# Peptides against a protein of PDB entry 6IDX, part 78

Target 1, 380 residues: chain A of PDB entry 6IDX
Amino acid sequence: KELAKLSADVTFATEFINMDGIIVLTRLVESGTKLLSHYSEMLAFTLTAFLELMDHGIVSWDMVSITFIKQIAGYVSQPMVDVSILQRSLAILESMVLNSQSLYQKIAEEITVGQLISHLQVSNQEIQTYAIALINALFLKAPEDKRQDMANAFAQKHLRSIILNHVIRGNRPIKTEMAHQLYVLQVLTFNLLEERMMTKMDPNDQAQRDIIFELRRIAFDAESDPSNAPGSGTEKRKAMYTKDYKMLGFTNHINPAMDFTQTPPGMLALDNMLYLAKVHQDTYIRIVLENSSREDKHECPFGRSAIELTKMLCEILQVGELPNEGRNDYHPMFFTHDRAFEELFGICIQLLNKTWKEMRATAEDFNKVMQVVREQITRA

## One batch from the design tools (peptide; aimed at target 1 E144 E194)

Design b2_p25_7_s3 (made by RFdiffusion4, then SolubleMPNN; from b2_p25_7, 11 letters changed)
Fold by OpenDDE base, seed 4:
Structure b2_p25_7_s3 (fold): chain B 380 residues (1-380), chain A 25 residues (1-25)
Amino acid sequence: as target 1 above (380 residues)
Amino acid sequence: ASAEPAPVKNPAKPKPLPDMKPLKL
């Protein structure tokens, strides 16, 4: 107890570390000697002293043995561990993951996100906070392949559902620390969009071109009776598609694929457009047809608007940025839906279309509409 | 043309451990 208190002092910590004191603490954890009547209390103070000593940054986290890691992971994975030991063990694992890629690899073998999700189902907000913090650390330090596996729709859906039901909708105020961990999880989740945001469309990729053609099909062929005979020459078809791509509001009416070569938002804009067209088809068709039938120069260019809105949403959500330690702003809506970014896009594109109409905007007003829409989104 | 090395985003400072409330014994 006294050691745990004194370990917060850097002078004491330096002297104690120079006396191999931290090695003694690690050996106490490694020994697992349950024989003392106050073992749990002693262990909780040992783990506290260990954390406080390591926080000085005098000793590398890589000094810890695999036996130590297994003991700490054991305190997180075992049922009915003392809350004080569990809390400290979660914090130790978080610090290990954050400070060492070698320790991350070892910890990722010993613990599962599923085990950490069980610690979210408790009434203790501090345990929930440390459990999310460790999930965030694991997600931050995961290689890209494993981040996608952690992002696997089942694990994420379950995690989001548990956070929503046991944390966000809990009968208790969210503390600043928990709000920060929810913010971090949100940022790390949106950073999975970075690849698509930075992916340029290849105008020669037929599969990507077929997506643009599918957007045209959904917008315009839903009403076309199949009676248009296949015999109209290839040139009339190209001229028709150029008109359709103009009505869709692409900047490049001849080759809309060129509009997706700019990064950001690259292919992520096309993904959002396709999601809107498939999942919210009535909304998509309405937005496109309401603007494609206008000859008054007050048409909202859907294609251009969707691209610039996707870029704007990436900027607002800080896609590709690391979590900021000073921030605690999280959006509960991102825990309610599996495709929350695309749903946000679908809401915001309707807002944009509305704002465009209200402003009686023309193509010259485009940037001004986007500025007003940005202010509306950031104040919501 | 010396390609300026992209600024290495500073390694995130080791986050201070959340204030470990003293064990109420």
Scores: peptide ipSAE 0.014, ipTM 0.391, DockQ to the pose 0.037
OpenDDE base, seeds 1, 2, 3, 5: peptide ipSAE 0.000, 0.000, 0.000, 0.000; ipTM 0.380, 0.347, 0.384, 0.348

Design b2_p25_7_s4 (made by RFdiffusion4, then SolubleMPNN; from b2_p25_7, 10 letters changed)
Fold by OpenDDE base, seed 2:
Structure b2_p25_7_s4 (fold): chain B 380 residues (1-380), chain A 25 residues (1-25)
Amino acid sequence: as target 1 above (380 residues)
Amino acid sequence: SSSSPAPVKNPAKPRPLPDMKPLKL
């Protein structure tokens, strides 16, 4: 107990480390000797002293043995562990994952996200916080393939559900540290959108062109009497599509694919538009047709607005940025929906369309509308 | 030759241990 308290002092830590003190503490953990009276208390103080000593950054985390790692992982995976040992074991594993890629690999073999999710179902918020923090550390240090697998897995849906039900909707106030870990998880998950945000549309890719054509089809062909036989020559069709792409509010009415060649937001804007058109079809059609019927120059250019809004949302959500230690803001919607970014886009595009009308905006006011919408989103 | 800014290796600062309230033994 006194050692654990003194280990927070850098002068004491330096001298204790110089006396091989950390090696003695690691051997106490490695021995696993439950034969001592007060073993759990002694172990909890040993793990505290170990953490406080390692936090000074004097000793590399790579100094720890595989036996030590297995003992610590064992305390996290075993159902009957003292809460104080579990808390410190989660913190040690987090620090190991964050500070060493070699330790990450070993820990990722010894523990599963499923085992960590079990520690979210407890009434102790500190245990929940350390469990989410270790999940975040594993997610941050995972190779891209494994990050995508973690994001796509049933484990993520389950994790979101457990966080929503046991943390966010819990009968207790969320502490700052838990709010930070929820923010970190949100940022790390939205960073998976970076690839699509940085993907340029290929105007020659037929599948990508077919998505733009599908946006047009959903907006305009659903109301077109099937009696408009496809027999009008290829030029009349091109002229019709140019009109439709103008009504959709694309900047390039002739070749809308060119609007998606700029990165950011690249293809992510097209993904958002297609999601809106398929999942929220009535909202999409309403927004497009309401603006397409306006001859008063107060039409909101949907295509341009959707692209710039997608870019703005990426900037607000810091897509492609690492989590900031000073941030604690998270969106509860992230835990309620699998496609939370596209749902946020669907809410924000309606807000944009409303704000455009309220401002009686023209195409010249576009940037002013976007500034007002940014302020509305960032204050919500 | 526009040198892409090297991704800032955020040194993984050890998260400040949340004040490990001394175990009320």
Scores: peptide ipSAE 0.040, ipTM 0.527, DockQ to the pose 0.040
OpenDDE base, seeds 1, 3, 4, 5: peptide ipSAE 0.016, 0.028, 0.024, 0.031; ipTM 0.476, 0.524, 0.544, 0.518; seed 4 fails the geometry check

Design b2_p25_8 (made by RFdiffusion4)
Pose (drawn by RFdiffusion4):
Structure b2_p25_8 (pose): chain A 370 residues (1-223, 234-380), chain P 25 residues (1-25)
Amino acid sequence: KELAKLSADVTFATEFINMDGIIVLTRLVESGTKLLSHYSEMLAFTLTAFLELMDHGIVSWDMVSITFIKQIAGYVSQPMVDVSILQRSLAILESMVLNSQSLYQKIAEEITVGQLISHLQVSNQEIQTYAIALINALFLKAPEDKRQDMANAFAQKHLRSIILNHVIRGNRPIKTEMAHQLYVLQVLTFNLLEERMMTKMDPNDQAQRDIIFELRRIAFDAETEKRKAMYTKDYKMLGFTNHINPAMDFTQTPPGMLALDNMLYLAKVHQDTYIRIVLENSSREDKHECPFGRSAIELTKMLCEILQVGELPNEGRNDYHPMFFTHDRAFEELFGICIQLLNKTWKEMRATAEDFNKVMQVVREQITRA
Amino acid sequence: AAKAAREAAEAEAIAAMARRAARRR
């Protein structure tokens, strides 16, 4: 108990650390008997002292043994133990992950997505905060080529709805540190879109060109002389600036292939809305048609700007958009809503092609005021 | 070059989170 108290003082901590005092603590955790059952209070003070001592930055986090790591991960992976032990254990794992790529790799193997998510279902906000913090730390440290798989795994075990039901709509008001972790989680989540945003279409890749052909087919085949007239104009009546080679329009980065993904989502998941928007504007040879392809690409870019896809998380922000915690595909759903808004605003302005940038500005104002 | 600059900025952001985790105690 006394060690836990004094270890926050750097003057004391240095003295204790210079005698390998941290090893006394790690050895106790690695091999001590009955720690959770008979000595949980002692164990809580031990973990408090350990974290306080490590927070002085005198020694590397890489000093910790695989045995110590496994034992701490064990306290998290178990059907919940004492709250004080769990809180400190989650905090130790977060610090290990943030401070070492090697520790991240070992910890990622010792804890499951389901075990971490289950700790969000406890009524204690600090336990919830550290659980989200550990999840954020795993995402921050995951290799670029593994982060997407991790997101899918957490999604399949309902991370989003658990956060919505147990944190955002929970009984206890969200305090500043939890709000910060939600902000970080949202930033990391939007940043999963960044690679596709910056990926150019290869116009010479037939498979990619066939995606645009399929987009056009879904809409034009819902319309016969009128259908024929649409197809003679290649992709003009689908609204692409490059009428004959729309794949070139997707070389603009941002939004790149993310725009294509959004269009395909709208067409497949919301086929009626996609068909309505395209057919209201595919036979319009007055200058008043709303160009779908051009509008979708620019809207995708606008949403990326509004939502700050690509921005790094920082210390100063605690903001988040709660509605993104209500749908697994909230970004794509937002695209669909905003493309309908864009078409409504276009018609309200009796807009022509020359008005394209003005309409996009009004849409930007509508979205950002909402 | 731009990718390396991005990776350096990410490392700085992670370090800031580590410092925040320590300050919480």

Design b2_p25_8_s1 (made by RFdiffusion4, then SolubleMPNN; from b2_p25_8, 17 letters changed)
Fold by OpenDDE base, seed 5:
Structure b2_p25_8_s1 (fold): chain B 380 residues (1-380), chain A 25 residues (1-25)
Amino acid sequence: as target 1 above (380 residues)
Amino acid sequence: MEEEERRRKREEAIKRFAELARKRR
């Protein structure tokens, strides 16, 4: 206890480290020896002293053994561990992950997302905070190839729904530190959209062109009897599609694929449009048909609007940017849906369409509408 | 060059987060 308190002092820490004090503390953890009276209290103070000593930055985190890592990971994986030990163990693992790539690799092998999720299903917000902090540390340190796998693993374990129900909708006010961890998790998750945001459409890719055709089909063929046999000559068919792509509000009516060659937002805009068309068909069809039937120059160009809105959302959400250590602003909506970005797009495209109508906008007012929509989104 | 700069920025961010984790205790 006194050691844990004194370990915060740099002079004491220096002398204690020079006396191999950290090595003694690590060996106490490594031994796992429960034979001492008040073992749990002693271990909690040992872990506190270890953290305080390591926080002086005098000793490298790489000094810890694999046995030490396994013991700490063991405290996190065991269901009946004292809360004080669990909290300190999560904090140690977070620091190990952040301070060492070698330790990250070892910890990522020893700890599952499922184990960390169990620590979110508790009433203790401090435990919840350290659990999310460790998830964020693992996500931040993950190599690029593994980030998507981590995100998929989080989705499969309903991490989002657990955070929503046990943290955000909890009976306690969210502390600043928890809000920061939720912000970090949000940013790191939205960064997975960067690949799609930076993926150019290939105008020659038939599969990607078929998605654009599907957008047309959903908008215009949903009521048309399939009896319009494909037998009208290729030119009439091309002319028909050009008209439909104009009504969809694409900039390039002849080859809408060209509208998705700009990065950002690249293919991410097409993903959003397809999601809207498939998941919110009635909303999609309504937006498209309300604007396609107009001849008054007040048509909201859906295709162009969807692309620019996707780009704007990427800018607002800072897609591809690293989290900031001073921010704690998260969007609760991120935790309400698995496809939160696409759902946000679906809300914002309706807002855009409404704002366009209210402003009685024309194509010349496009940038003004987008600015008003940006202000509305950023104030919400 | 861009990937190296992205990696560098990430490493710098990780250091800041390590310091933040330290200050939380």
Scores: peptide ipSAE 0.471, ipTM 0.922, DockQ to the pose 0.857
OpenDDE base, seeds 1, 2, 3, 4: peptide ipSAE 0.462, 0.467, 0.470, 0.466; ipTM 0.920, 0.921, 0.922, 0.921

Design b2_p25_8_s2 (made by RFdiffusion4, then SolubleMPNN; from b2_p25_8, 15 letters changed)
Fold by OpenDDE base, seed 3:
Structure b2_p25_8_s2 (fold): chain B 380 residues (1-380), chain A 25 residues (1-25)
Amino acid sequence: as target 1 above (380 residues)
Amino acid sequence: SEREEREKKREEAIKAFAERQRKRR
């Protein structure tokens, strides 16, 4: 107890470290010897002293043995651990992950996001915060190839729903640190959209062109079976499709694929449009047909609007940007649905269409409408 | 390279998070 208190002092820490004191603390953890009276209390103070000593940055985290890591990971994975030990163990693991790539690799083998989920189902917001902080640290340190796996683990309905129900909808106000951790988790998850956001459509890719054709089919041929192969169109059919692509509000009516060559938002805009068309078909058809039936120049160009809205949402959500250590602004909506970005797009495209009508906008007012919509989204 | 620059920015961000974590205690 006294050692844990004194370990916060840099002078004491320097002297204690020079006397190999930190090695003694690590060996106490490594031994796992439950034979001592008040073992849990002693261990809690040992872990406190260890953290305080390491926080001076005098000793590299790489000094830590694999046995020590396994013991700390054991305290996090065990169901019946003292809250004080659990909290410190989560903090130690977070520090190890953040400060050492070699320790990250070892910890990522010993701990799964699934094991950390149990610590989110508690009433203690501090434990919840440390658990999310460790998830975020693991996600931050994950190599590019493993980031999608981390996201898939998050997209497991369980983690999202647990955060929503036990953290966001908890009986307690969200503290600043929890808000920060939720922000970080949100940013790291949305950064997985970067690949699609930066993927240019290939106008020669038939599969990508078939998606655009499917958007046309859903809007105008909703009762027709998709079995009609897109390739056999006579010039009259091509002219008909050009008219349909104009009614869909694409900028390039002849080759709508060209509208998706701009990155951002690239293919992510097409993904959003297709999601809307398939999951919210009635809303999609309504938006398209309401604007396609107008001859008064007040048509809201759906295709152009969807692309620019997707780009705007990427900017607002900072897709492709690393999380900022000072920010704590998270969107609760992110935790409400597994396809939260696409659902947000679906809400925002309806807002855009409404705002366009209310403003009695024309194609010349497009940028003004987008500015108003941006303000509406950022205030929500 | 652009990749090396992204990796460097990520390492810098991780260091900032490590410092924040230290100051949280």
Scores: peptide ipSAE 0.462, ipTM 0.921, DockQ to the pose 0.786
OpenDDE base, seeds 1, 2, 4, 5: peptide ipSAE 0.454, 0.456, 0.457, 0.461; ipTM 0.919, 0.920, 0.920, 0.921

Design b2_p25_8_s3 (made by RFdiffusion4, then SolubleMPNN; from b2_p25_8, 13 letters changed)
Fold by OpenDDE base, seed 3:
Structure b2_p25_8_s3 (fold): chain B 380 residues (1-380), chain A 25 residues (1-25)
Amino acid sequence: as target 1 above (380 residues)
Amino acid sequence: SEKAKREAEWEKAIQAFAERQRKRR
């Protein structure tokens, strides 16, 4: 206990490290010897002292043995461990992940997302906070190509619903630290949309053009089998498609692919439209057909609106930005669905369509409608 | 390169997170 307290002082830490004191602490953990009276308390103080000593940055985290890592990971993976040991073990693993890429790799192999999620299903908010902090550390240190795999693992393990039920809807106020960790997790998850937001549509890519054609098919030929996409490139059909793309509200109704060449929002707008059309088909068809039946200049251009709304949502949610350590603002809605961005888009596009009708807007009022919608979204 | 700039921004975010967590203890 006294060692743990003194280890916060840099002068004491320097002297203790020079006496190989950290090596003694690591060996105590590595031994796993439960024969001592008050073992759990002694181990808790040992882990505290170890972490405080290492936080001075005098000793490299790479000095830690595989046996030590396995012992610490073992305390996190065991179903019944002392809460004081668990808390310190989570903090040590977080520090290992953040300070060493070699230790990150080893820890990512030893610890599963499921084990970390089990520590969210407890009444202790400190344990929950340390578990989310370790998740965030693992996410930050993950190679770019592995971040999506981690997010998929979170969905598969129901991370969002567990956070919603056990943290956000808990019978206690959320502390500032937990709010920050939830904010970080949200920002890192929305950052996965950056690639699509910055991807320009290639007007010559047939697969991307087929998505636009699928949007047309779902809106106007909803009962038609996609296999019956009639390949007859007749001039009459091209003229028909131009009419349909005008009714869909694309700016370039001759070549709608051109509307997706601007980044942001690039292909992310097309992803949102396709998600709406497939997951909320009735809502999509209703919005398109309500506007396609109007000849009164009060039609809401769905395609243009969806693109500009996607861009606006990216701006509001700061898609592509990295976590700011001074912020703690998170959106509870983010934890209600795995596809929260696309679901938010689906809510906001309905709000936009409603607002357009209420304002009796024309194409000249487009920017005014978008400003009103922005204010409505940011006040909700 | 834009890639190298983004990698540097990520490293800065990691360092900021690590520093915040260290100061919390």
Scores: peptide ipSAE 0.615, ipTM 0.958, DockQ to the pose 0.790
OpenDDE base, seeds 1, 2, 4, 5: peptide ipSAE 0.612, 0.612, 0.613, 0.614; ipTM 0.957, 0.957, 0.957, 0.957

Design b2_p25_8_s4 (made by RFdiffusion4, then SolubleMPNN; from b2_p25_8, 16 letters changed)
Fold by OpenDDE base, seed 3:
Structure b2_p25_8_s4 (fold): chain B 380 residues (1-380), chain A 25 residues (1-25)
Amino acid sequence: as target 1 above (380 residues)
Amino acid sequence: SEKKKREEEREEAIKRFAELLKKRR
């Protein structure tokens, strides 16, 4: 107990480390000897002292044995561990993951995401915070080739549902530390959109062009079976499509694919439009037809608006940026739905369309409308 | 390369998180 308190002092830590004190603490953990009176309390103090000593940065985290890692991972994976030991074990694993790539690899083999999720199903917010912090650390340290797989495991409905039900909808106020970890997890999850945000549309890719055509079909031919691929477009059909793409509010009425060649938001804007058109078809059709029937120059260009809104949402959500240590602003809505980004887009595109009408905007006011919409989204 | 820059920024962010972890204890 006194060792744990004194280990916070750099002078004491330096002297204790010089006496191989850390090695003694690690061996105590490695032995797993439960025969000591007050074992759980002694172990909790040992783990505290170990963390405080390691925080001075005098000793490399790579000094720890595989046996030590297995013991600490064992305290996290076993169902009946003292809360004080569990908390410190999660903190040690987080520190190991953050400070060493070699330790990350070993820890990723010893623990499962399912085991960490079990520690979210508790009333102790400190345990929940350390569990999410370790998940975030594992996500941050994942190599690029495994990052998507790990992200898919973390983006699973189960983790989201558990966080929503046991953390966000818990009977306790969210502390600053938990809010930060939720923010970090949110940022890391939305970074999965970076690939699509940075993917340029290929104007020659027929499958991508068929998506744009499907947007036209849903808006104007809602009763037509998608199996009726319009046969080879006669010049009349091409002229019809140019009119339809103008009514959809694309900048390039002849070849709307060109509007998706700019990155950001690239293909992510097309994904959002297609999601809106398929999942919220009535909303999509209403927005498109309302603006397509206007002859007063007050038409809101859906295609252009959807692209610029997608870009704006990527900026607001910091897609492709790393989480900031000073930020605690998480959005509970992002834990309510699997396609939370696309749902947010669907809300924001309706807000944009409303704001455009309220402002009596023309195409010249486009940037001003987008600025007002940005302010509305960031205040919400 | 932009990829290398992003990886360097990632390493710096991880370092900041490791430092924040010390302040949380």
Scores: peptide ipSAE 0.135, ipTM 0.762, DockQ to the pose 0.775
OpenDDE base, seeds 1, 2, 4, 5: peptide ipSAE 0.080, 0.127, 0.107, 0.126; ipTM 0.727, 0.758, 0.745, 0.761

## One batch from the design tools (peptide; aimed at target 1 A133 E144 L322)

Design b2_p26_1 (made by RFdiffusion4)
Pose (drawn by RFdiffusion4):
Structure b2_p26_1 (pose): chain A 370 residues (1-223, 234-380), chain P 26 residues (1-26)
Amino acid sequence: KELAKLSADVTFATEFINMDGIIVLTRLVESGTKLLSHYSEMLAFTLTAFLELMDHGIVSWDMVSITFIKQIAGYVSQPMVDVSILQRSLAILESMVLNSQSLYQKIAEEITVGQLISHLQVSNQEIQTYAIALINALFLKAPEDKRQDMANAFAQKHLRSIILNHVIRGNRPIKTEMAHQLYVLQVLTFNLLEERMMTKMDPNDQAQRDIIFELRRIAFDAETEKRKAMYTKDYKMLGFTNHINPAMDFTQTPPGMLALDNMLYLAKVHQDTYIRIVLENSSREDKHECPFGRSAIELTKMLCEILQVGELPNEGRNDYHPMFFTHDRAFEELFGICIQLLNKTWKEMRATAEDFNKVMQVVREQITRA
Amino acid sequence: EAAKAQREAELEEVIAEFAERAARAR
């Protein structure tokens, strides 16, 4: 108890650390008997002292043994133990992950997505905060080529709806540190879109060109002389600036292939809305048609800007858009809603092709005021 | 390549700030 008190003082901590005092603590956790059952209070003070000592930055986090790591991960992976032990255990794991790629790799193997998510279902906001913090730390430290798989795994176990039901709509008001973790989680989540945003279409890749052909087919085949007239104009009546080679329009980065993904999502998941938008504007040879392809690409870019896809998380922000915690595909759903808004605003302005940038500005103002 | 390396370095700085924040939080 006394050690937990004094370890926050650097003057004391240095003295204790210079006698390998941290090892006394780690050896106790590694091999001490009945710690959770008979000595939980002692164990809580031990973990408090350990974290306080490590927070002075005198020694590397890489000093910790695999045995110590496994024991701390064990306290998190188990059907919940004492709240004080769990809080400190989650905090120790977060610090290990943030401070070492090696520790991240070992910890990622010792804890499951389901075990971490289950700790969000406790009524204690600090436990919830550290659980989300550990999740955020795993995302921050995951290799670029593994982060997407991790996101899918957390999604399949319902991380989003658990956060929505147990944190955002929970009884306890969200305090500043929890709000910060939600902000960080949202930033990391949007940043999963960044690679596709910056990926150019390969116009010479037939498989990619066939995606655009399929987009056009879904809409034009819903319309016979009129259908023929649409196809004679290649992709003009689908609204692409490059009428004959729309794949070239997807070399603009941002938004790149993310725009294509959004269009395909709208066509497949919301086929009626996609067909309505395209057919209201595919036989219009007055200058008043709203160009779908050009509008979708620019809207995708605008949404990426508004939502700050690619921005790094920082210490100063605690903001988040709560509606993104209500749908597994909220970004794509937002695209669909905004493309309908864009078409409504276009018609309200009796807009022509020359008005394209003005309409996009009004849409930007509508979205950002909402 | 240079821009990607610069961004990786900025991310490591952010992670260090979060580690320090986690320490202060307790």

Design b2_p26_1_s1 (made by RFdiffusion4, then SolubleMPNN; from b2_p26_1, 17 letters changed)
Fold by OpenDDE base, seed 2:
Structure b2_p26_1_s1 (fold): chain B 380 residues (1-380), chain A 26 residues (1-26)
Amino acid sequence: as target 1 above (380 residues)
Amino acid sequence: MEEKKEKEEKKEEVIKKFSKRLFASR
């Protein structure tokens, strides 16, 4: 106990490290010897002293043995460990992951997402905070090729729903530390959209063109009497599609694929449009048809609006930006749905369409409408 | 390549900041 307290002092830490004191502490953990009276208390203070000593940055985290890592990972993986040991073990693992890529690799092999999620299902907010912090550390240190796999693993384990139900909707106030970890997790989750946001549509990719055609089909063929099958002429069909793409509010009526070549928002805008069309079909059809039937120049161009709104949402949510230490602003709404970005898009596109009508906007007012919508979204 | 390197450098800066904060909150 006194050692743990003194280990916070840099002068004491330096002298204690020079006396190989940290090696003695690591060996105590490595031994795993439960035979001592007050083992749990002694171990908790040992882990505290170890953390405080390592916090001075005098000793590299790479000094720790694989046996030490396995013991610490064991304390996190075992169901019946003292809360005091568990908390310190989570904090040690987080520090290991953040400070060493080699330790990250070893820890990622020893600890499952399921084990960390189990520590979110507890009444202790400090345990929950350190568990999310370790998840965030693992996410931050994951190589690019493994980030999506980690995200998918978290989604499969219902990480979002568990955080919502056990952390956010818990019967306790969210502390600043937890709010920060939730913010970090939110930023890291939105950064998964960066790839799609920066993916240009290939106008020659037939599969991508088929998505645009599906948007047209959902909007116009779902209500059309099968008797209005577009007449057999290829040119009449192409001219018909040009009209439909104009009614959809694409900027390029001849080749809507060209509207998705700009990054940001690239293909992410098309993903949002397709999600809206499939998941909220009635809302999509209503928005498109209400504007497509207008010949009064007050039509809201859906395609253009969807692209610019997607870009705006990426800017508001800071997609592709790294988390900032000073921030603790998280949105509980993003933990309510797995496709929270696309759902937000679906809400905001309705808001845009409403605002367009209220303003009696024309195509010349487009930027003014977008500015008003931005202010509405950022105040909500 | 340069943009990827700059992102990794910024990432390492963020990681170093997070590492320090975990120490300051104890």
Scores: peptide ipSAE 0.088, ipTM 0.667, DockQ to the pose 0.809
OpenDDE base, seeds 1, 3, 4, 5: peptide ipSAE 0.066, 0.064, 0.006, 0.041; ipTM 0.652, 0.654, 0.336, 0.631; seeds 1, 4 fail the geometry check

